# Peptides against a protein of PDB entry 3J47: the designs that were tried, part 68

Target 1, 121 residues: chain A of PDB entry 3J47
Amino acid sequence: IRLTNQLKSLKGLQSKLKDVVEYLDKVINKELPINHTILGKLQDVFNLLPNLGTPDDDEIDVENHDRINISNNLQKALTVKTNDELMVIYISNLVRSIIAFDDLIENKIQNKKIQEQRVKD

## One batch from the design tools (peptide; made by RFdiffusion4, then SolubleMPNN)

Design b2_p21_3_s4 (from b2_p21_3, 12 letters changed)
Fold by OpenDDE base, seed 1:
Structure b2_p21_3_s4 (fold): chain B 121 residues (1-121), chain A 21 residues (1-21)
Amino acid sequence: as target 1 above (121 residues)
Amino acid sequence: IVEELEKLIKEKQEEIEKLAK
């Protein structure tokens, strides 16, 4: 059951990845205009990917080594530009978490005051 | 990059299919 759900999710991810390839090919071929919102989300996905160039330790093919270096250099170049956008998202999520924590503190303080009043009555 | 992602997804699918048998 758990493995079947993981396989279904991975097949769904593969289908979405093919749709992204087809979209990128149409943009490269100038058949579609560049959508900066889609490209920003695609860059976010690439920055969340673990290094696609760590082969699990058992097949150093010389053709894979050049592709790995190109992938790592392109990932680094995308990371520099997307670090500013991800930093804004990270700061926004951090601020939201701080506000939610402050609201929890204030709610605990108010609940404590209400309990102290009920013990005096 | 995208071809490498497709390769990795395929390899992980084959691994999961081996573990599910």
Scores: peptide ipSAE 0.019, ipTM 0.366, DockQ to the pose 0.262
Fold by OpenDDE base, seed 2:
Structure b2_p21_3_s4 (fold): chain B 121 residues (1-121), chain A 21 residues (1-21)
Amino acid sequence: as target 1 above (121 residues)
Amino acid sequence: IVEELEKLIKEKQEEIEKLAK
């Protein structure tokens, strides 16, 4: 009964992971726009995935230690890559907002100068 | 990366299936 439920849950996770791959492939192929909310939720899922190598404290079999280390290294590499991608997106949006704000200031300064010239004529 | 997670999930599924027999 417990093993059958774990197997069913793992099959459900595998199906969801496949759906995420198919979504990411469509985004890479430019068939869908990049949704930063979906990317953030994917990151939350990867950060909430218990280290795919914390055995609950009851069986340290020495043969699993290398698989645990590989899984932890993969999770760390995923978290770093996703954080770097989100950082680039955040910086790009920040820079765009700063440029738009600078253009707004310059336009207001120019409009003020034009009004001051029209009052002197 | 995602292909490697799919591989890991498949390996764990095969391990659980072996323990369930």
Scores: peptide ipSAE 0.018, ipTM 0.358, DockQ to the pose 0.233
Fold by OpenDDE base, seed 3:
Structure b2_p21_3_s4 (fold): chain B 121 residues (1-121), chain A 21 residues (1-21)
Amino acid sequence: as target 1 above (121 residues)
Amino acid sequence: IVEELEKLIKEKQEEIEKLAK
């Protein structure tokens, strides 16, 4: 019961992370207007996460001094970093769920062995 | 990676359900 609820909560988190990635891809592709309120909340999430590396410095074309291009490059870099950070949170929660399942499997195997011993005595 | 971890969680869930019967 408790672990099945944790797995359900994790699947709910996965769906929300996918929706966030899809939103960010649409913003990068200029299919949706930039919402500064959503970006501000996403930045608040980043400030709560350990820094999962610099985005590869190899895609920051530093040659476009246009403030509009700098804003777009910063948004692209933030979105790549977002995708990687959300993926690591998801993987970390999956690993925690696997460990909790292994502990439950071991506890059930031990309880079964104890019952089989009590029926032989 | 993510799909492989989801598969592993599913396999462990099926093992728990088998031991719960």
Scores: peptide ipSAE 0.024, ipTM 0.473, DockQ to the pose 0.041
Fold by OpenDDE base, seed 4:
Structure b2_p21_3_s4 (fold): chain B 121 residues (1-121), chain A 21 residues (1-21)
Amino acid sequence: as target 1 above (121 residues)
Amino acid sequence: IVEELEKLIKEKQEEIEKLAK
């Protein structure tokens, strides 16, 4: 029961992510008007996602804002710290999901073996 | 690390789906 609910919740999250991608594709293709409220919420979600981008794009913005950079260094340090904390939470949730799936697979294998034994008796 | 864990979750999800049919 608990594992089936976790799988259902993950499938529900995957479906929602697919719906978001399909929405973004329609906005990119100009089939739908840009909703700034949806875009703002998606930006908040992306700011809560660990930067899955390789750290190799940090070379292009060093040259033009010495007064925005002190607020940006505190925001970058807070964003990096928040990103690292969110990455650790994300990885911890992934590991927990893998363990729950391994337990579900093992339980299904055991149940199949028990059924195969009952059919032989 | 994250991409490998996402791959492992996907593989396990496909195995569970095969065992659920």
Scores: peptide ipSAE 0.022, ipTM 0.474, DockQ to the pose 0.051

Design b2_p21_4_s1 (from b2_p21_4, 16 letters changed)
Fold by OpenDDE base, seed 5:
Structure b2_p21_4_s1 (fold): chain B 121 residues (1-121), chain A 21 residues (1-21)
Amino acid sequence: as target 1 above (121 residues)
Amino acid sequence: LIRQLENLLKLQKEILEQFKK
């Protein structure tokens, strides 16, 4: 009974991972629009994956070495992509802040000119 | 205001120099 329930849970997880792969393939093939919320959650899941590439915690069989290298390469690729996305957001917010400060300066200059005109009349 | 713009311009210049290296 316990082993059958664990096997059912593992099969359920494997099905969900397959559905995620099929979704990513459809996004890569441009069959579906990119959903940034799904990609962000996927990046969070990968960032929570244990670093399989440090042999310093007990008993990773040498047969998993190729899977470990694939997972570390995927983790690195997702970390780089996340950094680039955060950089674009940061630059966009910086530019928006510059524009808002320029508009504030221009409004202050105009208000000062209007006050100086009202004192001369 | 002016001091905040000067700091922002300095930060933007520092970022641009990091991309050039």
Scores: peptide ipSAE 0.028, ipTM 0.619, DockQ to the pose 0.020
Fold by OpenDDE base, seed 2:
Structure b2_p21_4_s1 (fold): chain B 121 residues (1-121), chain A 21 residues (1-21)
Amino acid sequence: as target 1 above (121 residues)
Amino acid sequence: LIRQLENLLKLQKEILEQFKK
């Protein structure tokens, strides 16, 4: 169920990205007028994307290499963000396990004290 | 208690194996 919902959400995002690409292609081909509001919102989306690392300053061939490098750097940045989110979940579960262990020790100490009092009465 | 520690150790091993890939 959870994996199927994630796959459905990713397919929905992929459809929306295709619609944006098709819109941009129609604007480039002059089939649609440039909408400055849509262009501004696309710029906002690109500014919210983690910095797809500047290609280090080594030379040569603008037209097919950039899309693959941008996709790899975006995948790397999304992977890093996902790893950081998983680390926060891991630390949160570790802390919860330590607290539950401390509460168990405290409960055992209290139960021992109550038993020692009942043997003295 | 012991079963919770075993589950925690298992989870730690699974996470460590994910970071090595």
Scores: peptide ipSAE 0.028, ipTM 0.588, DockQ to the pose 0.036
Fold by OpenDDE base, seed 3:
Structure b2_p21_4_s1 (fold): chain B 121 residues (1-121), chain A 21 residues (1-21)
Amino acid sequence: as target 1 above (121 residues)
Amino acid sequence: LIRQLENLLKLQKEILEQFKK
């Protein structure tokens, strides 16, 4: 259920991104008038995107390579963020497991003390 | 208990390998 909802949400986002590209192409081609409200909201979205790396300095032209490099830098940044989120989950599970072992050790110590008292009585 | 300790050691190793990358 949760994974299916996430996949549905991602497909919905992909459809919306396609609609935005098609809108921008129509505006560039002068087929549609510029809507300043839509353009302002789109600028807000781009300003909220993580800065997808200035390529470190040095040289030369490819208008088609830039879209692939931007996509690769976004995928790399999302991969790093996902690794950090997974690390926090792993540490949290580690800590929970340590606590559960401490409780188990304490319970064994108490049970041993109770048995030693019953043998003295 | 033993299987849980083995899983814990595996998890610690996986975490350590993520910190080295």
Scores: peptide ipSAE 0.028, ipTM 0.604, DockQ to the pose 0.030
Fold by OpenDDE base, seed 1:
Structure b2_p21_4_s1 (fold): chain B 121 residues (1-121), chain A 21 residues (1-21)
Amino acid sequence: as target 1 above (121 residues)
Amino acid sequence: LIRQLENLLKLQKEILEQFKK
């Protein structure tokens, strides 16, 4: 189930990236007018992408290594982002569960005090 | 109370198993 969802998400991303490239090619070729709203969103996407092109310092071959390293760095970045989003959801649910637990303890303490008063009257 | 703690521990285990993969 998890691998199928990741593969579906990756295929969806690949389709969207292809559509973006095709759009950029049409804009470069002057077949489409420049849409500043689309370009702004693309710039936001590129600014959110960790530098897909810092080679870790060590020599080897500029023509086939770039696409594999870019793919690995993008996969790592998307994995990190997905983990961070899941961690935020987890922490939020944990905090909510702790608050609800504290409220339940306080309500139980109050109910016990009320019952002890009613037994003394 | 106990059931809520058990659910929380279950959720933590599920998340930990998601990080090991």
Scores: peptide ipSAE 0.027, ipTM 0.587, DockQ to the pose 0.038

Design b2_p21_4_s2 (from b2_p21_4, 15 letters changed)
Fold by OpenDDE base, seed 2:
Structure b2_p21_4_s2 (fold): chain B 121 residues (1-121), chain A 21 residues (1-21)
Amino acid sequence: as target 1 above (121 residues)
Amino acid sequence: EIEQLTNLEKLKKEILEQFKK
């Protein structure tokens, strides 16, 4: 049930992204007038997206053949950024676990000292 | 026991210093 709902949601997102691409292609081909409200909302979506890696400033000169390579580089950049964010979360959780363990040990040492004092009085 | 604690405190300090850079 949960996996089927996630797959249905992802298919729904894929359909909406396809509709956006088809709209942009029609605007580029001058088949539709530029709607500044739609472009502003698309810019807001791109600004909320992680920086989908700028191709290094050394490859701005190849015409019209690589929508597939741009999509692969963009997907690779998204995957790298997602992996880096997951690594930061993993390290942060590891540090939190080490701190919590240190505090537990300090509490055990203090409790032992208090017990040893109570046996001497 | 005490040696393992000293190693964990050292690791905690090393990781915290990497987050300050």
Scores: peptide ipSAE 0.020, ipTM 0.501, DockQ to the pose 0.018
Fold by OpenDDE base, seed 4:
Structure b2_p21_4_s2 (fold): chain B 121 residues (1-121), chain A 21 residues (1-21)
Amino acid sequence: as target 1 above (121 residues)
Amino acid sequence: EIEQLTNLEKLKKEILEQFKK
């Protein structure tokens, strides 16, 4: 029972990884627009994945070491590229929040001036 | 209340000057 549940969970994970690869291929081929929210969540998943690049030191087949180094370099390259992209989105949202806050301050100042004029008349 | 609005307007001005550099 326990082993069968682990195998079912692993097959479910494999199916989800396939869906993610198919999504990324469609984005690379420009068939779908880049969704930054999906890309950010995908990175959170890759950052929560225990480094697929620690070989348990007991199976140094040279082929696994090269795949591991490629995976680690790809993870680093993805993490850097999206840190920069998320930083641009964060700055854009920060600027929008500052402008909206400015409009709120100016509206409060104007409403106060109008009330002060009405009390003098 | 007035002092809080003035402090917020000052903070806004400081942020805008950082984006012009």
Scores: peptide ipSAE 0.019, ipTM 0.512, DockQ to the pose 0.016
Fold by OpenDDE base, seed 5:
Structure b2_p21_4_s2 (fold): chain B 121 residues (1-121), chain A 21 residues (1-21)
Amino acid sequence: as target 1 above (121 residues)
Amino acid sequence: EIEQLTNLEKLKKEILEQFKK
């Protein structure tokens, strides 16, 4: 009973991973539009993957060296993309804050001019 | 005060020009 349930869960995970690969292939081939929400969730999944690229302790056979390099290249590509997305959000928020501050200063100047006119009249 | 405003208006103009390229 336990072994059959573990095998069923593992087969279910393998099917979901295959569906993700097929989705990514369709997006790469421009057959489907990029869904940023799906892409963000995939980035979160890959950020939760153990860093397979540090052989910190215990005998990795030469067959794993290519998998390690692929994992590191994917993690690096996702980190660069996440940094670029965060940079665009940061710049956009900075620009919005500068514009809002400029509008506040202009409003303060106009209010001061109106007050100075009311004291002369 | 006026010099700081002129610098902010210049910065706003430069930012808007970068978004048009």
Scores: peptide ipSAE 0.020, ipTM 0.511, DockQ to the pose 0.015
Fold by OpenDDE base, seed 3:
Structure b2_p21_4_s2 (fold): chain B 121 residues (1-121), chain A 21 residues (1-21)
Amino acid sequence: as target 1 above (121 residues)
Amino acid sequence: EIEQLTNLEKLKKEILEQFKK
């Protein structure tokens, strides 16, 4: 029972991967419009895949080398785009932290002025 | 504290100027 369910799940995953390849081929051939939501989810899947670009340095034929090079170029392009997006998020969070720090110092200065007035009265 | 604030405010201004270009 458990092994049969695992084999059924793996066959289901293989079918879904085939449907993804067929979708990408239709998008490359301009037969379908680019869906940015599907493309974004595919990018997330490729970023979660452990290095499709390191065949461990022992054995497999010249015909796989072109597919490996295309996969490596795609993985590099996705990594660069992800790094640029993370940089924009980091800068935005840094600016937010600076604003919150400015407001904290202004509040500290105002509270000090109020205390100095209460000691004179 | 005040010198660190002035440096952060300068950095904030430089970043905001890059987003306007």
Scores: peptide ipSAE 0.018, ipTM 0.511, DockQ to the pose 0.017

Design b2_p21_4_s3 (from b2_p21_4, 16 letters changed)
Fold by OpenDDE base, seed 3:
Structure b2_p21_4_s3 (fold): chain B 121 residues (1-121), chain A 21 residues (1-21)
Amino acid sequence: as target 1 above (121 residues)
Amino acid sequence: DIEQLINLQKLQKEILEQFKL
């Protein structure tokens, strides 16, 4: 029972990984529009993957070293893209906060000027 | 302080102008 459930889960994961590859190929070929929500979730999955490029210092063949370097370059490219997207979100939230506080500050300035006039009359 | 609020409003406007929004 436990071993059969693990094998079923691994086969389900393999099917989902194939569906992801097929989706990415269709996006690269411009057959499908880029879905930012799917790409964001894929970036999160890649960021949760262990660095495929830190073999603990025990003997991996030169052929695996090139594949590991390619995987690290992909992980680094995804991290840079995520950082740029987070920077744009941060700036957008900062600007939204500035606009929201502008009206509050102006109302407070006007109310104080009205009170200072009423004390002089 | 009202002067601090005017200075903050001015700084916020200068930041907004840098983003061309």
Scores: peptide ipSAE 0.043, ipTM 0.696, DockQ to the pose 0.015
Fold by OpenDDE base, seed 5:
Structure b2_p21_4_s3 (fold): chain B 121 residues (1-121), chain A 21 residues (1-21)
Amino acid sequence: as target 1 above (121 residues)
Amino acid sequence: DIEQLINLQKLQKEILEQFKL
């Protein structure tokens, strides 16, 4: 019973990780729009990943130094990639806001020109 | 003022052009 439940939980985790990878691949390929709520939750998951190189404070083994460096490099790479993705999204939202404001300005200019013509006629 | 709106529109187009390079 215990072993069967652990195996079921591990298979469930593996399926969810596969679904996350497939979602990220679709987002990278621009097949799906980036969902900020999903991206934020993925960031929380990556921040909660145990440093795969924090030895529990009792094993000074020389093998841990290379694992610590690999773990820190992976966490740094994930943080940098995440920051770059957020920056691209932020810029895209700014550009969209600027376009929407340009359309509003153009409409306001046109409406005022039409009003000034109607007062001269 | 219309002139101020035209100046804002020009500045916005210049910003958008910098993001296309």
Scores: peptide ipSAE 0.043, ipTM 0.689, DockQ to the pose 0.015
Fold by OpenDDE base, seed 2:
Structure b2_p21_4_s3 (fold): chain B 121 residues (1-121), chain A 21 residues (1-21)
Amino acid sequence: as target 1 above (121 residues)
Amino acid sequence: DIEQLINLQKLQKEILEQFKL
């Protein structure tokens, strides 16, 4: 019973991974529009994956080394893209904060001038 | 205080300028 449930779960994961690959291939081929919500969730999955790039020094299979290097390069590319997106969001928040401070400072200066005029009349 | 707001605004502008380089 326990082993059969683990095999069923693994087959279900394999099917879902195949569906993700087929989706990504369609996006790369421009057959489907880029869905940023799906890409963000995929980035989150890749960021939660342990670095597939520490082979314990005891599995010298040349086929595993190429797959590990491809996985590490893909993970690095996704991390860089996520960092660039976060940087744009951060800069956009700074700009909005600066504008809000400019408006607040100008409003306070105007209110002070109006009060100084009312004390002279 | 208005002086504190001006100082915060200057600091935010300096940080933003470092990201344009």
Scores: peptide ipSAE 0.047, ipTM 0.706, DockQ to the pose 0.019; fails the geometry check
Fold by OpenDDE base, seed 4:
Structure b2_p21_4_s3 (fold): chain B 121 residues (1-121), chain A 21 residues (1-21)
Amino acid sequence: as target 1 above (121 residues)
Amino acid sequence: DIEQLINLQKLQKEILEQFKL
């Protein structure tokens, strides 16, 4: 029962990974528009992957080392891209917050000036 | 308070300038 459930879960994961690859191929071939929300979620999945590139010191298979290095370089590139995207989103939200505070401060200054004029008349 | 809003806005501008460097 446990082994059959693990095999079913692994087959389900393999099917989902195939669907992701097919989606990315369609986006690369310009058959589908780039969806930034889907790409962001895929980047988050890659950032949550354990470092596939720390082999515990006990199996230096030279063929695994090249695949591990490629995986680490891809993960690093995705992490950098995600950090840059999050930074642009953060800056954009910060600018919107500054503008909203400018409008609130200006409105309060104008209301105070109107009140001070009404007390002098 | 208006002074608190001005101080918050200054802090946000300082953070924004750190990200442009």
Scores: peptide ipSAE 0.042, ipTM 0.701, DockQ to the pose 0.020

Design b2_p21_4_s4 (from b2_p21_4, 16 letters changed)
Fold by OpenDDE base, seed 1:
Structure b2_p21_4_s4 (fold): chain B 121 residues (1-121), chain A 21 residues (1-21)
Amino acid sequence: as target 1 above (121 residues)
Amino acid sequence: SIIQLTNLKKLEKEILEQFKK
């Protein structure tokens, strides 16, 4: 019962992965427009994949080793891209915060000068 | 405050220069 339910869930996941591959092929072939929301969710899925490249020391078929290395390189590339996108957003928010703070300081300096002038008149 | 802001602007500029390489 437990093993049969796990196998059914795994087959359902395999079907969904096939549908994702078919979608990506249609996007690559320019049959469908790029949907950045779908690609972002796919990237999140890849970032949540465990490192498939820690095989505990038991019997890796040579064909699986090449696929595992390709998968790890792809996962690393997607993680780097996510980090770069997050860094750009962080820097953009930092810039905006710095500008807003600079404007606030300038406004306070101007207001202080106006008050000092009004006290001298 | 102003010295800290100047240092933050300098750090930001340095980071942005690394992203342009």
Scores: peptide ipSAE 0.043, ipTM 0.708, DockQ to the pose 0.021
Fold by OpenDDE base, seed 5:
Structure b2_p21_4_s4 (fold): chain B 121 residues (1-121), chain A 21 residues (1-21)
Amino acid sequence: as target 1 above (121 residues)
Amino acid sequence: SIIQLTNLKKLEKEILEQFKK
């Protein structure tokens, strides 16, 4: 019973990770729009990842402290890089939204001028 | 105001250009 439940939970996690990878591949390939909420949650997952390449806490070797520091620095660098990328995407979307709004205002002004001319003729 | 929107668009463009360098 316990082992079967652990295996089921692990398979469920593996499926979710696969879905995330497939989503990222589609975003990279520009097949799907970037969802900032998904990327933010992905960052949270990466921030919660155990230090990849720390030997289990039971190896008291001087090499572990340097490996832990390198892993922490790598994780921090990945988090910063991803935050900067999200910021660029956010700004790009904001710029696009403002351009679209500007075009809408210009179109409304032009349409109003055309209507005012038609009423004077 | 159209002027305020144009200024905002300019600012965001400048920021975006800084991140592309």
Scores: peptide ipSAE 0.050, ipTM 0.723, DockQ to the pose 0.021
Fold by OpenDDE base, seed 3:
Structure b2_p21_4_s4 (fold): chain B 121 residues (1-121), chain A 21 residues (1-21)
Amino acid sequence: as target 1 above (121 residues)
Amino acid sequence: SIIQLTNLKKLEKEILEQFKK
């Protein structure tokens, strides 16, 4: 029962991975439009994958070299893209914080001027 | 507040200059 359920789950995962590959091939071939939601979820999956690009230096069979290189290049590309997206979000939050501080400073200066005028009257 | 704002503006500028290279 446990082993059969594990095998069924693994076959189900393999089928889903095949469907993802077929989808990506259709997107690469421009047969389907890019769905950014699917790509974002795929990026999340690749960010959770262990670094498939540290082959322990000792057993690189030549047939695995192309798949390992493709996986490493894809993981590197996804990491770079993630870093760039995070930097844009960081800058946007920084700008919002700057504006909020400027508004707070201006409001404090105005309130001080109003209080100083009320004490002179 | 003003010192923090100045440091934030400086950091933003440094980041933006890194993206232009």
Scores: peptide ipSAE 0.049, ipTM 0.726, DockQ to the pose 0.022
Fold by OpenDDE base, seed 4:
Structure b2_p21_4_s4 (fold): chain B 121 residues (1-121), chain A 21 residues (1-21)
Amino acid sequence: as target 1 above (121 residues)
Amino acid sequence: SIIQLTNLKKLEKEILEQFKK
């Protein structure tokens, strides 16, 4: 049961990492906005990562404890790195959304000025 | 307010520049 769950979690992680990479590539290529579904999948990866590093406390051979700590440290490092990458993407999309909103406001102001000029003529 | 959006854009730019350092 444990090995099957670990294998399922690894396959889940691999699939989600692939989805993340594909998403990051599409965001880099300006093809997609932030997809909250992919953020949710990343959250699921992060929730699965701690579980990949916990063999149940009942198999504490000293060698397993070091492997658990190394796995947890690697998972934590991957989590931090991914969080930083997501934060950069998030900020970039907020900036884009603000620019688009500013352009919309400017267009509305210009249209209003044109209408006010037409009423004076 | 347009001023508030400009300030938010500035703040986000500053944060983004800190992440590049």
Scores: peptide ipSAE 0.044, ipTM 0.707, DockQ to the pose 0.026

